# Ledger of designs, part 7: peptides against a protein of PDB entry 6JX3

Target 1, 85 residues: chain A of PDB entry 6JX3
Amino acid sequence: AEFRLRPEISVAQTDYGMVLLDGRSGEYWQLNDTAALIVQRLLDGHSPADVAQFLTSEYEVERTDAERDIAALVTSLKENGMALP

## One batch from the design tools (peptide; made by RFdiffusion4, then SolubleMPNN)

Design b1_p9_5_s4 (from b1_p9_5, 4 letters changed)
Fold by OpenDDE base, seed 4:
Structure b1_p9_5_s4 (fold): chain B 85 residues (1-85), chain A 9 residues (1-9)
Amino acid sequence: as target 1 above (85 residues)
Amino acid sequence: PRPAIRRLR
């Protein structure tokens, strides 16, 4: 299924990276550069497999590690109320 | 680096 942020989540760019802000609770989360890249590509419509290939090819991440990292990040974003299930 | 998120206060 398509990766989507929850409607109440806003994306902000800061000098220290991407921040996701929950407009209802006021909670906000900083993403490191790799997490931001993954989120950006997923939001652009790339599949997790596409993103894994991208990380492997562009950033020399091992394929298995890329796949696990993406899955873990997506899970975390869902569990912490940022992404739709 | 591996992806990471951090809750801010």
Scores: peptide ipSAE 0.742, ipTM 0.951, DockQ to the pose 0.842
Fold by OpenDDE base, seed 3:
Structure b1_p9_5_s4 (fold): chain B 85 residues (1-85), chain A 9 residues (1-9)
Amino acid sequence: as target 1 above (85 residues)
Amino acid sequence: PRPAIRRLR
């Protein structure tokens, strides 16, 4: 299924990186540049496989590690109330 | 670096 943020989540671009804000609870999270890149590409409609391929070219990371990192990030975003299941 | 998220206050 398509990766989507929850409707109450706003995206802010700051001098220090991407921030996700929950407009209902007031909680907010900062993403490092790698996490922001993954989220941006997923929101643009790229598959996790597409993103993994992209990461191997952007960073010194093995394909298997990139896939694991993406899966872990997506899980974290869902569990912390930022992304839809 | 590896992806990371940090809850802010």
Scores: peptide ipSAE 0.747, ipTM 0.952, DockQ to the pose 0.861
Fold by OpenDDE base, seed 2:
Structure b1_p9_5_s4 (fold): chain B 85 residues (1-85), chain A 9 residues (1-9)
Amino acid sequence: as target 1 above (85 residues)
Amino acid sequence: PRPAIRRLR
C-alpha cells in the first residue's frame, strides 16, 4: 500500500529539479516540480488522497484531475522501474 | 503544471 522507491534508486536534488537515478543501470529521470512534490509527499507517507487534496489547494486543479495525475505518475514510476509495485 | 517525468541520458 505504501509508495516506495526500488532500493537501487537514488534521489538527487539538482538545479534542474528532482532526479531519480538507478544505481545499477545508470538510467535516470528528471521530475518536474509537480511530480517531485507528489513523490516527496508519497514517500513521506501521505496517501494519494492526501496528496490530491494538497494539490487542489496548491494548484488550481480539480480533485478529479489531481487524482488522475497522481495515479498516472505512480503508474509511470512503477513501469519505468523507479517505484516498487 | 501537470506532473511530468523525463528520461535523461
Scores: peptide ipSAE 0.741, ipTM 0.951, DockQ to the pose 0.868
Fold by OpenDDE base, seed 1:
Structure b1_p9_5_s4 (fold): chain B 85 residues (1-85), chain A 9 residues (1-9)
Amino acid sequence: as target 1 above (85 residues)
Amino acid sequence: PRPAIRRLR
């Protein structure tokens, strides 16, 4: 299924990186550069497999580690109310 | 680095 942010989530690009803000609760989260790249690519319609391949090229990480990192990030984004289930 | 999220205060 398509990765999507919850409708109440807004994205801000700051000097300190990508920030996701919940306009209803006021909670907000900073993403590091790697997390931001993953989110951006998923939002652009790339599959987790596409993103994993991208990460293996961009960083010195094994494919399995990239896949686990993406899965863990997506889980965190869902659990913390940023991404739709 | 590995992906990370941090809740801001």
Scores: peptide ipSAE 0.744, ipTM 0.952, DockQ to the pose 0.882

Design b1_p9_6_s2 (from b1_p9_6, 5 letters changed)
Fold by OpenDDE base, seed 2:
Structure b1_p9_6_s2 (fold): chain B 85 residues (1-85), chain A 9 residues (1-9)
Amino acid sequence: as target 1 above (85 residues)
Amino acid sequence: PRPRITRLR
């Protein structure tokens, strides 16, 4: 399924990295560079498999680790109210 | 580095 942010979530690019802001609760989250890259590519329509391949090319991570990291991040984004289920 | 999210206050 398509990765999408919840409608109340806004994306901001800051000098400290990508920030996701919940316009209803006022909570906001800072993403490190790797998390921001994953989110950006997923929002652009790349599959988790595509993103995993990209990570293995850009960073020294094993494919299995990349896949696990992406899955964990997506779960976290959903559980913390940033991404749609 | 591995992906990380941090809640801000």
Scores: peptide ipSAE 0.758, ipTM 0.954, DockQ to the pose 0.880
Fold by OpenDDE base, seed 5:
Structure b1_p9_6_s2 (fold): chain B 85 residues (1-85), chain A 9 residues (1-9)
Amino acid sequence: as target 1 above (85 residues)
Amino acid sequence: PRPRITRLR
């Protein structure tokens, strides 16, 4: 149940925000501020519910929208080879 | 803003 990046993924902080680099394929992905915030909190051990609560306060989004956004992001990170299934 | 990821080349 723990959110983890794949071993080949490196995290870089750039002037444009968080970038995830795949050391095998050489592909890299830029995260916007909201996506980076979600990833950072999940990696720190916060639950999706914790992150949803945080987003509601930070961006004034509805709880259900925050939950859907987190789920969609996690799915994308897994499908694009950044996060472990 | 809603979370977004962008593949870079």
Scores: peptide ipSAE 0.758, ipTM 0.954, DockQ to the pose 0.868
Fold by OpenDDE base, seed 1:
Structure b1_p9_6_s2 (fold): chain B 85 residues (1-85), chain A 9 residues (1-9)
Amino acid sequence: as target 1 above (85 residues)
Amino acid sequence: PRPRITRLR
């Protein structure tokens, strides 16, 4: 139930923000600040609901939009081989 | 801004 990265994925903090690197394929992805915050909080054990609440306070976004954004990001991370199903 | 991921080259 917990959000987890695949074991081959490394997290790097760069001058351009968070980067996720697949050590097997060499593919890597940059996360913008919002995506990085979501990933960090999920990895820290916060629920999607917790993260949605955080986003509504950090950014001027509606709760529904925050929930949709989190779901879409998680889907993308899974589909692109970064997060475990 | 809304969350975004970008594949790097």
Scores: peptide ipSAE 0.757, ipTM 0.954, DockQ to the pose 0.873
Fold by OpenDDE base, seed 4:
Structure b1_p9_6_s2 (fold): chain B 85 residues (1-85), chain A 9 residues (1-9)
Amino acid sequence: as target 1 above (85 residues)
Amino acid sequence: PRPRITRLR
């Protein structure tokens, strides 16, 4: 399924990283550069496999670690109300 | 670095 943010979530760029703001609750989360990169690529329509390949080249991360990191991040974004299930 | 999210209040 396509990765999508919940409609109430706004994306902001700050000097300290990407921020996701929930317009309903007022909660907001800061993403580090790697998390922001993953989110950006997923939102651009890249598959998790595409993103994993990208991470292996960008950060010299092992493929399995990249896959786990993406899955964990996506789970976290869903559980914390930022991404659609 | 590994991906991280931080809740801000």
Scores: peptide ipSAE 0.753, ipTM 0.954, DockQ to the pose 0.874

Design b1_p9_6_s3 (from b1_p9_6, 3 letters changed)
Fold by OpenDDE base, seed 3:
Structure b1_p9_6_s3 (fold): chain B 85 residues (1-85), chain A 9 residues (1-9)
Amino acid sequence: as target 1 above (85 residues)
Amino acid sequence: PKPSITRLR
């Protein structure tokens, strides 16, 4: 399924990394560089499998660990109101 | 490193 942010979420690029802002509640979250990379690629239409392959090249992580990390991040983004179910 | 998110004030 397509990864999408909720309509009320704005993306800001700062000197300290990617920030997601909820325009309704005013809450916002900072993503570390790895999380930002994952979100950017998912929003661009890459599959989690595509992203996992990319991460194995960018970072010293095993494929299975990359897949778990992506899944955990997506779950967190959904649970914290940033991504659509 | 492992992806992470941090809630800000």
Scores: peptide ipSAE 0.733, ipTM 0.950, DockQ to the pose 0.896
Fold by OpenDDE base, seed 4:
Structure b1_p9_6_s3 (fold): chain B 85 residues (1-85), chain A 9 residues (1-9)
Amino acid sequence: as target 1 above (85 residues)
Amino acid sequence: PKPSITRLR
């Protein structure tokens, strides 16, 4: 239900944006501003629906597109070993 | 813009 990062993942804020580092594999990923915003809000306990509503106002995207983009990001974070299933 | 992630090497 809740969005969570895997325990081995560290979050860093850099001048170029949010970075997620896997302390076991050494792999790390740069998030663009939109992805970072989504992750931050999900980690704060907002639902994907909450985040979608937020994105529609922040970036003037259609609600359906926001929902799809969030789902795709979450899937990517899970598949790339950053988020718990 | 659309959310994106980039693997760094």
Scores: peptide ipSAE 0.728, ipTM 0.949, DockQ to the pose 0.873
Fold by OpenDDE base, seed 2:
Structure b1_p9_6_s3 (fold): chain B 85 residues (1-85), chain A 9 residues (1-9)
Amino acid sequence: as target 1 above (85 residues)
Amino acid sequence: PKPSITRLR
């Protein structure tokens, strides 16, 4: 299914990287470069499988590791109130 | 590196 941020979440680009801000609670999260890349590609409509392939090429990680890392990140984003379930 | 998120508050 499509990866989407919750309506109250806004994206900001900072000198330290991508930040996701909850406009209602005031919580916000800093993403490292890899996490930001994953989120950007997912928001652009790429599937997790697409992103895994991309990471394999970009960072020389094993496909299985990339898939697990993406899944863990997506789970974290959902559980911490940033992404829609 | 492995993807990570850090809560800021």
Scores: peptide ipSAE 0.730, ipTM 0.950, DockQ to the pose 0.877
Fold by OpenDDE base, seed 1:
Structure b1_p9_6_s3 (fold): chain B 85 residues (1-85), chain A 9 residues (1-9)
Amino acid sequence: as target 1 above (85 residues)
Amino acid sequence: PKPSITRLR
């Protein structure tokens, strides 16, 4: 399924990294570099499998670990109101 | 390296 942010979420690049801002609640979250990379690729239309392959080439992570980390991040983004279910 | 998100206050 397509990864999409909720319509009220804005993306900002800051000196502290990528930030996702909820325009309705005012709540906002900082993503670390790896999370930002994952979100950017997902928003560009890459599948989680594509991103996992990408991460294995960029970092010393096993494919299974990359897939688990991506799934956990996506779940967190959905549960914290940033991504559509 | 592990992805993380942090709520800002």
Scores: peptide ipSAE 0.730, ipTM 0.949, DockQ to the pose 0.880

Design b1_p9_6_s4 (from b1_p9_6, 4 letters changed)
Fold by OpenDDE base, seed 4:
Structure b1_p9_6_s4 (fold): chain B 85 residues (1-85), chain A 9 residues (1-9)
Amino acid sequence: as target 1 above (85 residues)
Amino acid sequence: PRPSIRRLR
């Protein structure tokens, strides 16, 4: 399924990285640069497989590590109320 | 670096 943020989530760019804000609860989360990159690519319509390939080719991440990292990040974003199930 | 998120207060 397509990766999507929940409708109440807004994306903000700060000097210290991407921040996701929940307009209902007021909670907000800071992403590091790698997490922000993954989210940006997923939101742009790239598949997790596309993103894994990108990380391996552009940032020299091992393929299995990239796949696990993406899956873990997506799970975290869903569990913490930022991404749709 | 590996991806990470941090809840802000």
Scores: peptide ipSAE 0.738, ipTM 0.952, DockQ to the pose 0.867
Fold by OpenDDE base, seed 2:
Structure b1_p9_6_s4 (fold): chain B 85 residues (1-85), chain A 9 residues (1-9)
Amino acid sequence: as target 1 above (85 residues)
Amino acid sequence: PRPSIRRLR
């Protein structure tokens, strides 16, 4: 399924990294550079497989590690109320 | 580095 943020979530680009803000609760989360890259590519319509390949080729991450990292991040974003299930 | 998120206060 398509990766999407919840409607109450806003994205901000800051000098300290990507921030996701919940407009209802006021909670906000800072993503590190790798997490921001993953989210940006997913929001652009790339599949997790596309992102894993990208990390492997551009950042010298092992494919299995990339896949696990992406899955863990997506799970975290869903569990913390940022991404739609 | 590996991806990470941090809740801000």
Scores: peptide ipSAE 0.740, ipTM 0.952, DockQ to the pose 0.866
Fold by OpenDDE base, seed 1:
Structure b1_p9_6_s4 (fold): chain B 85 residues (1-85), chain A 9 residues (1-9)
Amino acid sequence: as target 1 above (85 residues)
Amino acid sequence: PRPSIRRLR
């Protein structure tokens, strides 16, 4: 299944990093650089497996940790109303 | 660092 943001979510690139804004509720969230990178790659059509491989190369993290981090982030984005289920 | 999100005020 394709990772997608909810239609009401806008992406802003700020001096403080990527921000996701819900235009309906006004809630907004800042992503750290790693989270932003994951989201960008998922939105570009990379699979979670692709992203995990990327993270193991970009950062000194184990594959299992990368996979868990991606899953946790996706869950958070869905639960906090940013990503479609 | 590990990924994180933070709700802004």
Scores: peptide ipSAE 0.741, ipTM 0.952, DockQ to the pose 0.893
Fold by OpenDDE base, seed 3:
Structure b1_p9_6_s4 (fold): chain B 85 residues (1-85), chain A 9 residues (1-9)
Amino acid sequence: as target 1 above (85 residues)
Amino acid sequence: PRPSIRRLR
């Protein structure tokens, strides 16, 4: 399934990194650079498997760790109201 | 580093 942000979520680029803002509640979250990279690639249409492959080459991360990290991030984004289920 | 998110105030 396609990874998508909820319609009320906007993306801002700050001096300290990517921020996701809920335009209805005013709640906002900062992503570290790795999380931002994952979100950007998912939004561009890459699969979690594609992103895991990318992370193993870009960073010294084991494939299993990359897959787990992506899954955990996606779950967190959904549970905290930023991404659609 | 590993991915992380932080709620801001």
Scores: peptide ipSAE 0.743, ipTM 0.952, DockQ to the pose 0.876

Design b1_p9_7_s1 (from b1_p9_7, 3 letters changed)
Fold by OpenDDE base, seed 2:
Structure b1_p9_7_s1 (fold): chain B 85 residues (1-85), chain A 9 residues (1-9)
Amino acid sequence: as target 1 above (85 residues)
Amino acid sequence: PRPSITRLR
């Protein structure tokens, strides 16, 4: 399924990295570079499998680790109210 | 590094 942010979530690029802001609650989260890359690629329409392959080649991580990391991040973003289920 | 998110206030 398509990865999408909730409509109340705004993306900001800061000197410290990508930040996701909930305009209704005021809660916001900073993503590290790897998390930001994953989110950016997912928002661009790449599948988790695409992203896993990218991480494998770009960052020299094991495929299984990349897949697990992506899944965990997506789950976290959904559970913390940033991404649509 | 592995992906991470940090709640800010």
Scores: peptide ipSAE 0.745, ipTM 0.952, DockQ to the pose 0.879
Fold by OpenDDE base, seed 4:
Structure b1_p9_7_s1 (fold): chain B 85 residues (1-85), chain A 9 residues (1-9)
Amino acid sequence: as target 1 above (85 residues)
Amino acid sequence: PRPSITRLR
Protein backbone atom coordinates (compact mmCIF):
# COMPACT_ATOMS: atom_id res chain seq x y z
CA ALA B 1 0.00 0.00 0.00
CA GLU B 2 1.36 3.37 -1.07
CA PHE B 3 1.46 6.12 1.53
CA ARG B 4 0.05 9.36 0.14
CA LEU B 5 -1.08 12.65 1.55
CA ARG B 6 -4.56 13.87 0.75
CA PRO B 7 -4.58 16.27 -2.21
CA GLU B 8 -5.65 19.22 -0.06
CA ILE B 9 -2.63 18.81 2.24
CA SER B 10 0.36 21.08 1.77
CA VAL B 11 3.77 20.45 3.26
CA ALA B 12 5.82 23.28 4.72
CA GLN B 13 9.23 23.29 6.29
CA THR B 14 9.55 25.63 9.24
CA ASP B 15 12.23 26.50 11.75
CA TYR B 16 10.42 24.20 14.15
CA GLY B 17 9.95 21.28 11.76
CA MET B 18 7.59 19.95 9.13
CA VAL B 19 4.05 21.32 9.08
CA LEU B 20 1.11 19.82 7.23
CA LEU B 21 -1.66 22.24 6.26
CA ASP B 22 -5.17 21.31 5.18
CA GLY B 23 -6.14 23.86 2.55
CA ARG B 24 -9.83 23.16 3.00
CA SER B 25 -10.28 23.14 6.76
CA GLY B 26 -7.37 25.38 7.65
CA GLU B 27 -6.14 22.91 10.24
CA TYR B 28 -2.43 22.37 10.41
CA TRP B 29 -0.15 20.03 12.30
CA GLN B 30 3.46 20.17 13.33
CA LEU B 31 5.50 16.99 13.10
CA ASN B 32 8.48 16.37 15.29
CA ASP B 33 11.72 15.34 13.66
CA THR B 34 11.01 11.63 13.88
CA ALA B 35 7.52 11.94 12.46
CA ALA B 36 8.80 14.16 9.66
CA LEU B 37 11.50 11.64 8.82
CA ILE B 38 8.97 8.83 8.66
CA VAL B 39 6.64 10.84 6.43
CA GLN B 40 9.45 11.93 4.15
CA ARG B 41 10.70 8.38 3.67
CA LEU B 42 7.21 7.00 3.10
CA LEU B 43 6.50 9.71 0.54
CA ASP B 44 9.79 8.83 -1.15
CA GLY B 45 8.46 5.31 -1.66
CA HIS B 46 10.11 3.45 1.17
CA SER B 47 8.02 0.74 2.77
CA PRO B 48 7.15 0.80 6.46
CA ALA B 49 9.63 -2.04 6.87
CA ASP B 50 12.33 0.06 5.22
CA VAL B 51 11.52 2.95 7.51
CA ALA B 52 11.54 0.73 10.58
CA GLN B 53 14.99 -0.52 9.71
CA PHE B 54 16.16 3.04 9.22
CA LEU B 55 14.77 4.15 12.58
CA THR B 56 16.47 1.34 14.45
CA SER B 57 19.82 2.74 13.37
CA GLU B 58 19.02 6.45 13.40
CA TYR B 59 17.40 6.56 16.82
CA GLU B 60 18.51 3.25 18.32
CA VAL B 61 14.97 2.07 18.92
CA GLU B 62 13.94 -1.55 18.96
CA ARG B 63 12.60 -2.85 15.65
CA THR B 64 9.25 -3.73 17.17
CA ASP B 65 8.93 -0.25 18.65
CA ALA B 66 9.82 1.34 15.33
CA GLU B 67 7.19 -0.72 13.53
CA ARG B 68 4.57 0.18 16.12
CA ASP B 69 5.51 3.86 15.99
CA ILE B 70 5.19 3.97 12.21
CA ALA B 71 1.84 2.21 12.27
CA ALA B 72 0.54 4.54 14.97
CA LEU B 73 1.75 7.63 13.11
CA VAL B 74 0.20 6.51 9.83
CA THR B 75 -3.07 5.81 11.61
CA SER B 76 -2.98 9.24 13.21
CA LEU B 77 -2.26 10.94 9.90
CA LYS B 78 -5.19 9.13 8.29
CA GLU B 79 -7.57 9.79 11.18
CA ASN B 80 -6.66 13.46 11.29
CA GLY B 81 -7.28 13.91 7.58
CA MET B 82 -3.73 14.25 6.33
CA ALA B 83 -3.10 10.89 4.65
CA LEU B 84 -5.23 8.92 2.22
CA PRO B 85 -6.70 5.68 3.57
CA PRO A 1 12.47 10.49 20.18
CA ARG A 2 9.19 8.78 19.36
CA PRO A 3 7.18 10.31 16.52
CA SER A 4 4.58 12.90 17.42
CA ILE A 5 2.22 15.34 15.77
CA THR A 6 0.77 18.48 17.30
CA ARG A 7 -2.33 20.25 16.06
CA LEU A 8 -1.84 23.98 15.73
CA ARG A 9 -4.47 26.70 15.71
Scores: peptide ipSAE 0.742, ipTM 0.952, DockQ to the pose 0.883
Fold by OpenDDE base, seed 1:
Order: C-alpha cells, then sequence, then structure tokens
Structure b1_p9_7_s1 (fold): chain B 85 residues (1-85), chain A 9 residues (1-9)
C-alpha cells in the first residue's frame, strides 16, 4: 500500500537535514540522510523493494539489511505518529 | 549510514 505521512505532519528541510513536525503535538524528529532518502522515495511512490535496491546501489549495504532497515524505519515512523498505518 | 530518526526537544 501507499506510504503516506499523517495529515498533521509537516516536512521541513533544515541545515541539520529533513525534519518531520507534528503540528498538533509539537513533537518533531530529525531524519538522517539515509532515512530522509528512504522517506522521499516512498513518498514518490517507490515500493520498499525499489528502495532496497536503491540502497544496495548507493551504499555498501546488503539487500537483506536494506530491507530490514526500511521495515524498521517505516515501523518507527508509524509508531511515532508520523506515517499512516 | 544506516537510517535513523532522532526526537528533537
Amino acid sequence: as target 1 above (85 residues)
Amino acid sequence: PRPSITRLR
């Protein structure tokens, strides 16, 4: 299914990287470059499999590690109220 | 690096 941010989440590009802000709670999270790249590609409509392939090409990461990293990140974004379930 | 998120205060 489509990866989507919750409607109350705003995206900001800062000197410290991509930041996700919850306009209701006021909580906000900084994503490192890799996490930002994953989120951007998912929001652009790429599948987790597409992103995993991309990561293996861009970084020295094994496919299984890339898949696990993406799954863990998506879970974290959902659990911390940034992404829709 | 591996992906990470950090809650800001």
Scores: peptide ipSAE 0.745, ipTM 0.953, DockQ to the pose 0.889
Fold by OpenDDE base, seed 3:
Structure b1_p9_7_s1 (fold): chain B 85 residues (1-85), chain A 9 residues (1-9)
Amino acid sequence: as target 1 above (85 residues)
Amino acid sequence: PRPSITRLR
């Protein structure tokens, strides 16, 4: 299914990286550059497989590690109220 | 590096 942020979540680009802000609770999270890259590509419509391939070249990680990293990040974003289930 | 998120206050 399509990766989507929850409607109350806003994206801010800061000098220190991407921040996701919950407009209802006021809670916000900073993403490191790799997490931001994954989120950006998923929001652009790339599949997790597409993103994994991109990460293997960009960060010189093994494909299996990239796939696990993406899955873990997506789970974290959902569990922490940023992404839709 | 590997992806990470950090809760801010």
Scores: peptide ipSAE 0.748, ipTM 0.953, DockQ to the pose 0.878

Design b1_p9_7_s2 (from b1_p9_7 with V1P K2R)
Fold by OpenDDE base, seed 2:
Structure b1_p9_7_s2 (fold): chain B 85 residues (1-85), chain A 9 residues (1-9)
Amino acid sequence: as target 1 above (85 residues)
Amino acid sequence: PRPSITRLA
Protein backbone atom coordinates (compact mmCIF):
# COMPACT_ATOMS: atom_id res chain seq x y z
CA ALA B 1 0.00 0.00 0.00
CA GLU B 2 0.99 3.62 -0.48
CA PHE B 3 3.07 5.17 2.28
CA ARG B 4 1.41 8.33 3.54
CA LEU B 5 1.85 10.66 6.46
CA ARG B 6 -1.07 11.43 8.71
CA PRO B 7 -2.83 14.65 7.71
CA GLU B 8 -1.77 16.46 10.87
CA ILE B 9 1.90 15.79 10.19
CA SER B 10 4.03 18.50 8.66
CA VAL B 11 7.42 18.00 7.12
CA ALA B 12 10.21 20.47 7.74
CA GLN B 13 13.72 20.48 6.41
CA THR B 14 16.22 21.70 8.95
CA ASP B 15 19.96 21.94 9.24
CA TYR B 16 19.74 18.87 11.42
CA GLY B 17 17.68 16.88 8.95
CA MET B 18 14.05 16.16 8.22
CA VAL B 19 11.62 16.89 11.04
CA LEU B 20 8.07 15.58 11.27
CA LEU B 21 5.74 17.73 13.37
CA ASP B 22 2.34 16.74 14.66
CA GLY B 23 0.30 19.91 14.47
CA ARG B 24 -2.24 18.63 16.95
CA SER B 25 -0.06 17.31 19.73
CA GLY B 26 3.02 19.40 19.14
CA GLU B 27 5.20 16.31 19.21
CA TYR B 28 7.93 16.19 16.63
CA TRP B 29 10.63 13.84 15.50
CA GLN B 30 13.94 14.25 13.76
CA LEU B 31 14.95 11.78 11.10
CA ASN B 32 18.58 11.09 10.39
CA ASP B 33 19.76 11.30 6.81
CA THR B 34 19.08 7.67 6.02
CA ALA B 35 15.61 7.72 7.51
CA ALA B 36 14.82 10.94 5.69
CA LEU B 37 15.96 9.43 2.42
CA ILE B 38 13.72 6.43 2.94
CA VAL B 39 10.72 8.58 3.81
CA GLN B 40 11.29 10.92 0.91
CA ARG B 41 11.44 8.09 -1.57
CA LEU B 42 8.39 6.38 -0.13
CA LEU B 43 6.45 9.64 -0.26
CA ASP B 44 7.56 10.05 -3.85
CA GLY B 45 5.84 6.78 -4.65
CA HIS B 46 8.72 4.36 -4.62
CA SER B 47 7.97 0.95 -3.20
CA PRO B 48 9.87 -0.46 -0.25
CA ALA B 49 11.54 -2.79 -2.72
CA ASP B 50 12.63 0.19 -4.79
CA VAL B 51 14.01 1.87 -1.70
CA ALA B 52 15.83 -1.27 -0.62
CA GLN B 53 17.50 -1.51 -3.99
CA PHE B 54 18.46 2.13 -3.75
CA LEU B 55 19.95 1.74 -0.29
CA THR B 56 22.03 -1.26 -1.28
CA SER B 57 23.72 0.85 -3.90
CA GLU B 58 23.86 4.13 -2.02
CA TYR B 59 25.09 2.85 1.32
CA GLU B 60 26.51 -0.54 0.38
CA VAL B 61 24.29 -2.37 2.82
CA GLU B 62 23.08 -5.90 2.38
CA ARG B 63 19.68 -6.21 0.76
CA THR B 64 18.24 -8.02 3.75
CA ASP B 65 19.50 -5.30 6.06
CA ALA B 66 18.00 -2.61 3.87
CA GLU B 67 14.66 -4.37 3.79
CA ARG B 68 14.67 -4.81 7.55
CA ASP B 69 15.64 -1.21 8.14
CA ILE B 70 12.86 0.08 5.91
CA ALA B 71 10.28 -2.15 7.54
CA ALA B 72 11.39 -1.14 11.02
CA LEU B 73 11.33 2.54 10.16
CA VAL B 74 7.88 2.35 8.59
CA THR B 75 6.59 0.48 11.61
CA SER B 76 8.08 3.08 13.92
CA LEU B 77 6.55 5.94 11.95
CA LYS B 78 3.15 4.29 12.09
CA GLU B 79 3.37 3.40 15.76
CA ASN B 80 4.51 6.88 16.70
CA GLY B 81 1.61 8.51 14.90
CA MET B 82 3.37 9.96 11.91
CA ALA B 83 2.36 7.61 9.10
CA LEU B 84 -1.05 6.25 8.23
CA PRO B 85 -1.59 2.52 8.81
CA PRO A 1 24.30 5.03 8.87
CA ARG A 2 21.26 2.96 9.71
CA PRO A 3 17.97 4.85 9.78
CA SER A 4 16.87 6.41 13.03
CA ILE A 5 14.27 8.77 14.41
CA THR A 6 14.58 10.90 17.51
CA ARG A 7 11.77 12.45 19.50
CA LEU A 8 12.38 16.13 20.08
CA ALA A 9 11.16 18.29 22.96
Scores: peptide ipSAE 0.736, ipTM 0.948, DockQ to the pose 0.877
Fold by OpenDDE base, seed 1:
Structure b1_p9_7_s2 (fold): chain B 85 residues (1-85), chain A 9 residues (1-9)
Amino acid sequence: as target 1 above (85 residues)
Amino acid sequence: PRPSITRLA
């Protein structure tokens, strides 16, 4: 399953980090550096497994924790109207 | 740190 943002969502890079903006409602969410990294990699076509491996190498994070964090983030992005189901 | 998202007002 390809990770994709909803068509009305745009990505903005700000002085405060990555922001996902809903062009219809005007609502927007700030992502911290780790969340932004995950989203960037997923949008580039990397699988969640790829991203988990990447996180374990870039940060001192256990594989299980990385997998859970990615899954939770993806779920949150879908539930909050940013990513397609 | 762990990933985080924050709704902006």
Scores: peptide ipSAE 0.738, ipTM 0.948, DockQ to the pose 0.894
Fold by OpenDDE base, seed 4:
Structure b1_p9_7_s2 (fold): chain B 85 residues (1-85), chain A 9 residues (1-9)
Amino acid sequence: as target 1 above (85 residues)
Amino acid sequence: PRPSITRLA
């Protein structure tokens, strides 16, 4: 399914990286460069497979590790109220 | 590096 942020989540670009802000709770999270890259590409409509391929080239990570990292990040974003299920 | 998120508040 399409990766989407919850409607109350705002994306901010800061000098320290991407931040996701929940406008209802006031909670917010900073993403490291890799997490931000994944989120950006998913939001742009790339599939997890597309992102995994991109990560293997950008960071020279093993494909299986990239796939697991994407899945874990997506799960975390959903569990922490940032992404729609 | 591996992806990570950090709660700020």
Scores: peptide ipSAE 0.732, ipTM 0.949, DockQ to the pose 0.947
Fold by OpenDDE base, seed 5:
Structure b1_p9_7_s2 (fold): chain B 85 residues (1-85), chain A 9 residues (1-9)
Amino acid sequence: as target 1 above (85 residues)
Amino acid sequence: PRPSITRLA
């Protein structure tokens, strides 16, 4: 339930947005503004449902689309070694 | 826009 980054992942705020850096491999990923917003809110302890509600307001997306987008992003972050299972 | 991540060089 709890969303957490892997211990080796560092978060950097750049002029181009949030970047996640793997301190072991050196691989790093840029998040667009929407992805960064989702990650920030999840790390702050908001539930996916909370985040979905927030996205519907912020970006005027359908609730179902917001929920799917969050799930897809979380899956991607896990699959690419940034978030804990 | 929809969320996205991009692997950087």
Scores: peptide ipSAE 0.735, ipTM 0.948, DockQ to the pose 0.883

Design b1_p9_7_s3 (from b1_p9_7 with K2R)
Fold by OpenDDE base, seed 1:
Structure b1_p9_7_s3 (fold): chain B 85 residues (1-85), chain A 9 residues (1-9)
Amino acid sequence: as target 1 above (85 residues)
Amino acid sequence: VRPSITRLA
């Protein structure tokens, strides 16, 4: 299952961090640095498992926490209309 | 830091 943003969503890099913008509604969400990193890696084609390994190796994050955080973020992005199901 | 998203007004 490839992680993809919905067609109407665009990515903007701002002084405040990554923002996901809905071109139809004008609604947008700010991602903190960790969320942005996860999204960037997923969009680059890395699997959630790849991203979890990356987080555990680059940050002091437990594997279980990384997996849970990635899953929760992906779910949130889907439920809030940013990522495709 | 744990990941987070914030809806902007």
Scores: peptide ipSAE 0.723, ipTM 0.947, DockQ to the pose 0.893
Fold by OpenDDE base, seed 5:
Structure b1_p9_7_s3 (fold): chain B 85 residues (1-85), chain A 9 residues (1-9)
Amino acid sequence: as target 1 above (85 residues)
Amino acid sequence: VRPSITRLA
């Protein structure tokens, strides 16, 4: 249930947004502003449901779309080695 | 804008 980054992942705030760096492989990924917002809230302890509500209220996203987007992002972060299973 | 991630070179 808890969203966590893998230990080898570092978070950097750049002029272009949040970047996640794998300290072992050197691979790194840029998150757009929406993805960064989702990750930040999840890391702060908000549930996916909390984040979905936040997106619907603050960013004019449909609830179903918000839920799907969060799930897809989390899956991508796990599959690309940034988030723990 | 929908969330996205981009692998950087």
Scores: peptide ipSAE 0.726, ipTM 0.947, DockQ to the pose 0.893
Fold by OpenDDE base, seed 2:
Structure b1_p9_7_s3 (fold): chain B 85 residues (1-85), chain A 9 residues (1-9)
Amino acid sequence: as target 1 above (85 residues)
Amino acid sequence: VRPSITRLA
């Protein structure tokens, strides 16, 4: 399924990286560069498989690590109220 | 670097 942020979540680009802000609760999270890259590609419509291939080919991340990291990040974003289920 | 998220206050 398509990766989407919850409607109350705003994206901000800061000097410290991507920040996701919940406009209702006021809670916000900073993504490191790798997490931001993954989220940006997912939001652009790339599948997790696409992102994994991207990380393996361009950033020399092991495929299994890429897949695990993407899955864990997506799960975290969903569980912490930033991404839609 | 592995991906990470950090809750901000």
Scores: peptide ipSAE 0.723, ipTM 0.947, DockQ to the pose 0.868
Fold by OpenDDE base, seed 4:
Structure b1_p9_7_s3 (fold): chain B 85 residues (1-85), chain A 9 residues (1-9)
Amino acid sequence: as target 1 above (85 residues)
Amino acid sequence: VRPSITRLA
């Protein structure tokens, strides 16, 4: 399924990196560079497989690790109310 | 670097 943020979530680019803000609760999270890259590519319509390939080439991450990291991040974003199920 | 998220106050 397509990766999407919840409608109440706003994306902000700060000097310290990407931040996701929940406009209803006021809670917000900072993403490190790798997490931000993953989210950006997913939001751009790339599949998790596309992102995994990108990570293997750009960050020299093992494919299995990339796939696991993407899945874990997506799960975290969903569980913490930032991404739609 | 592995992906991470941090809750901000």
Scores: peptide ipSAE 0.720, ipTM 0.946, DockQ to the pose 0.897

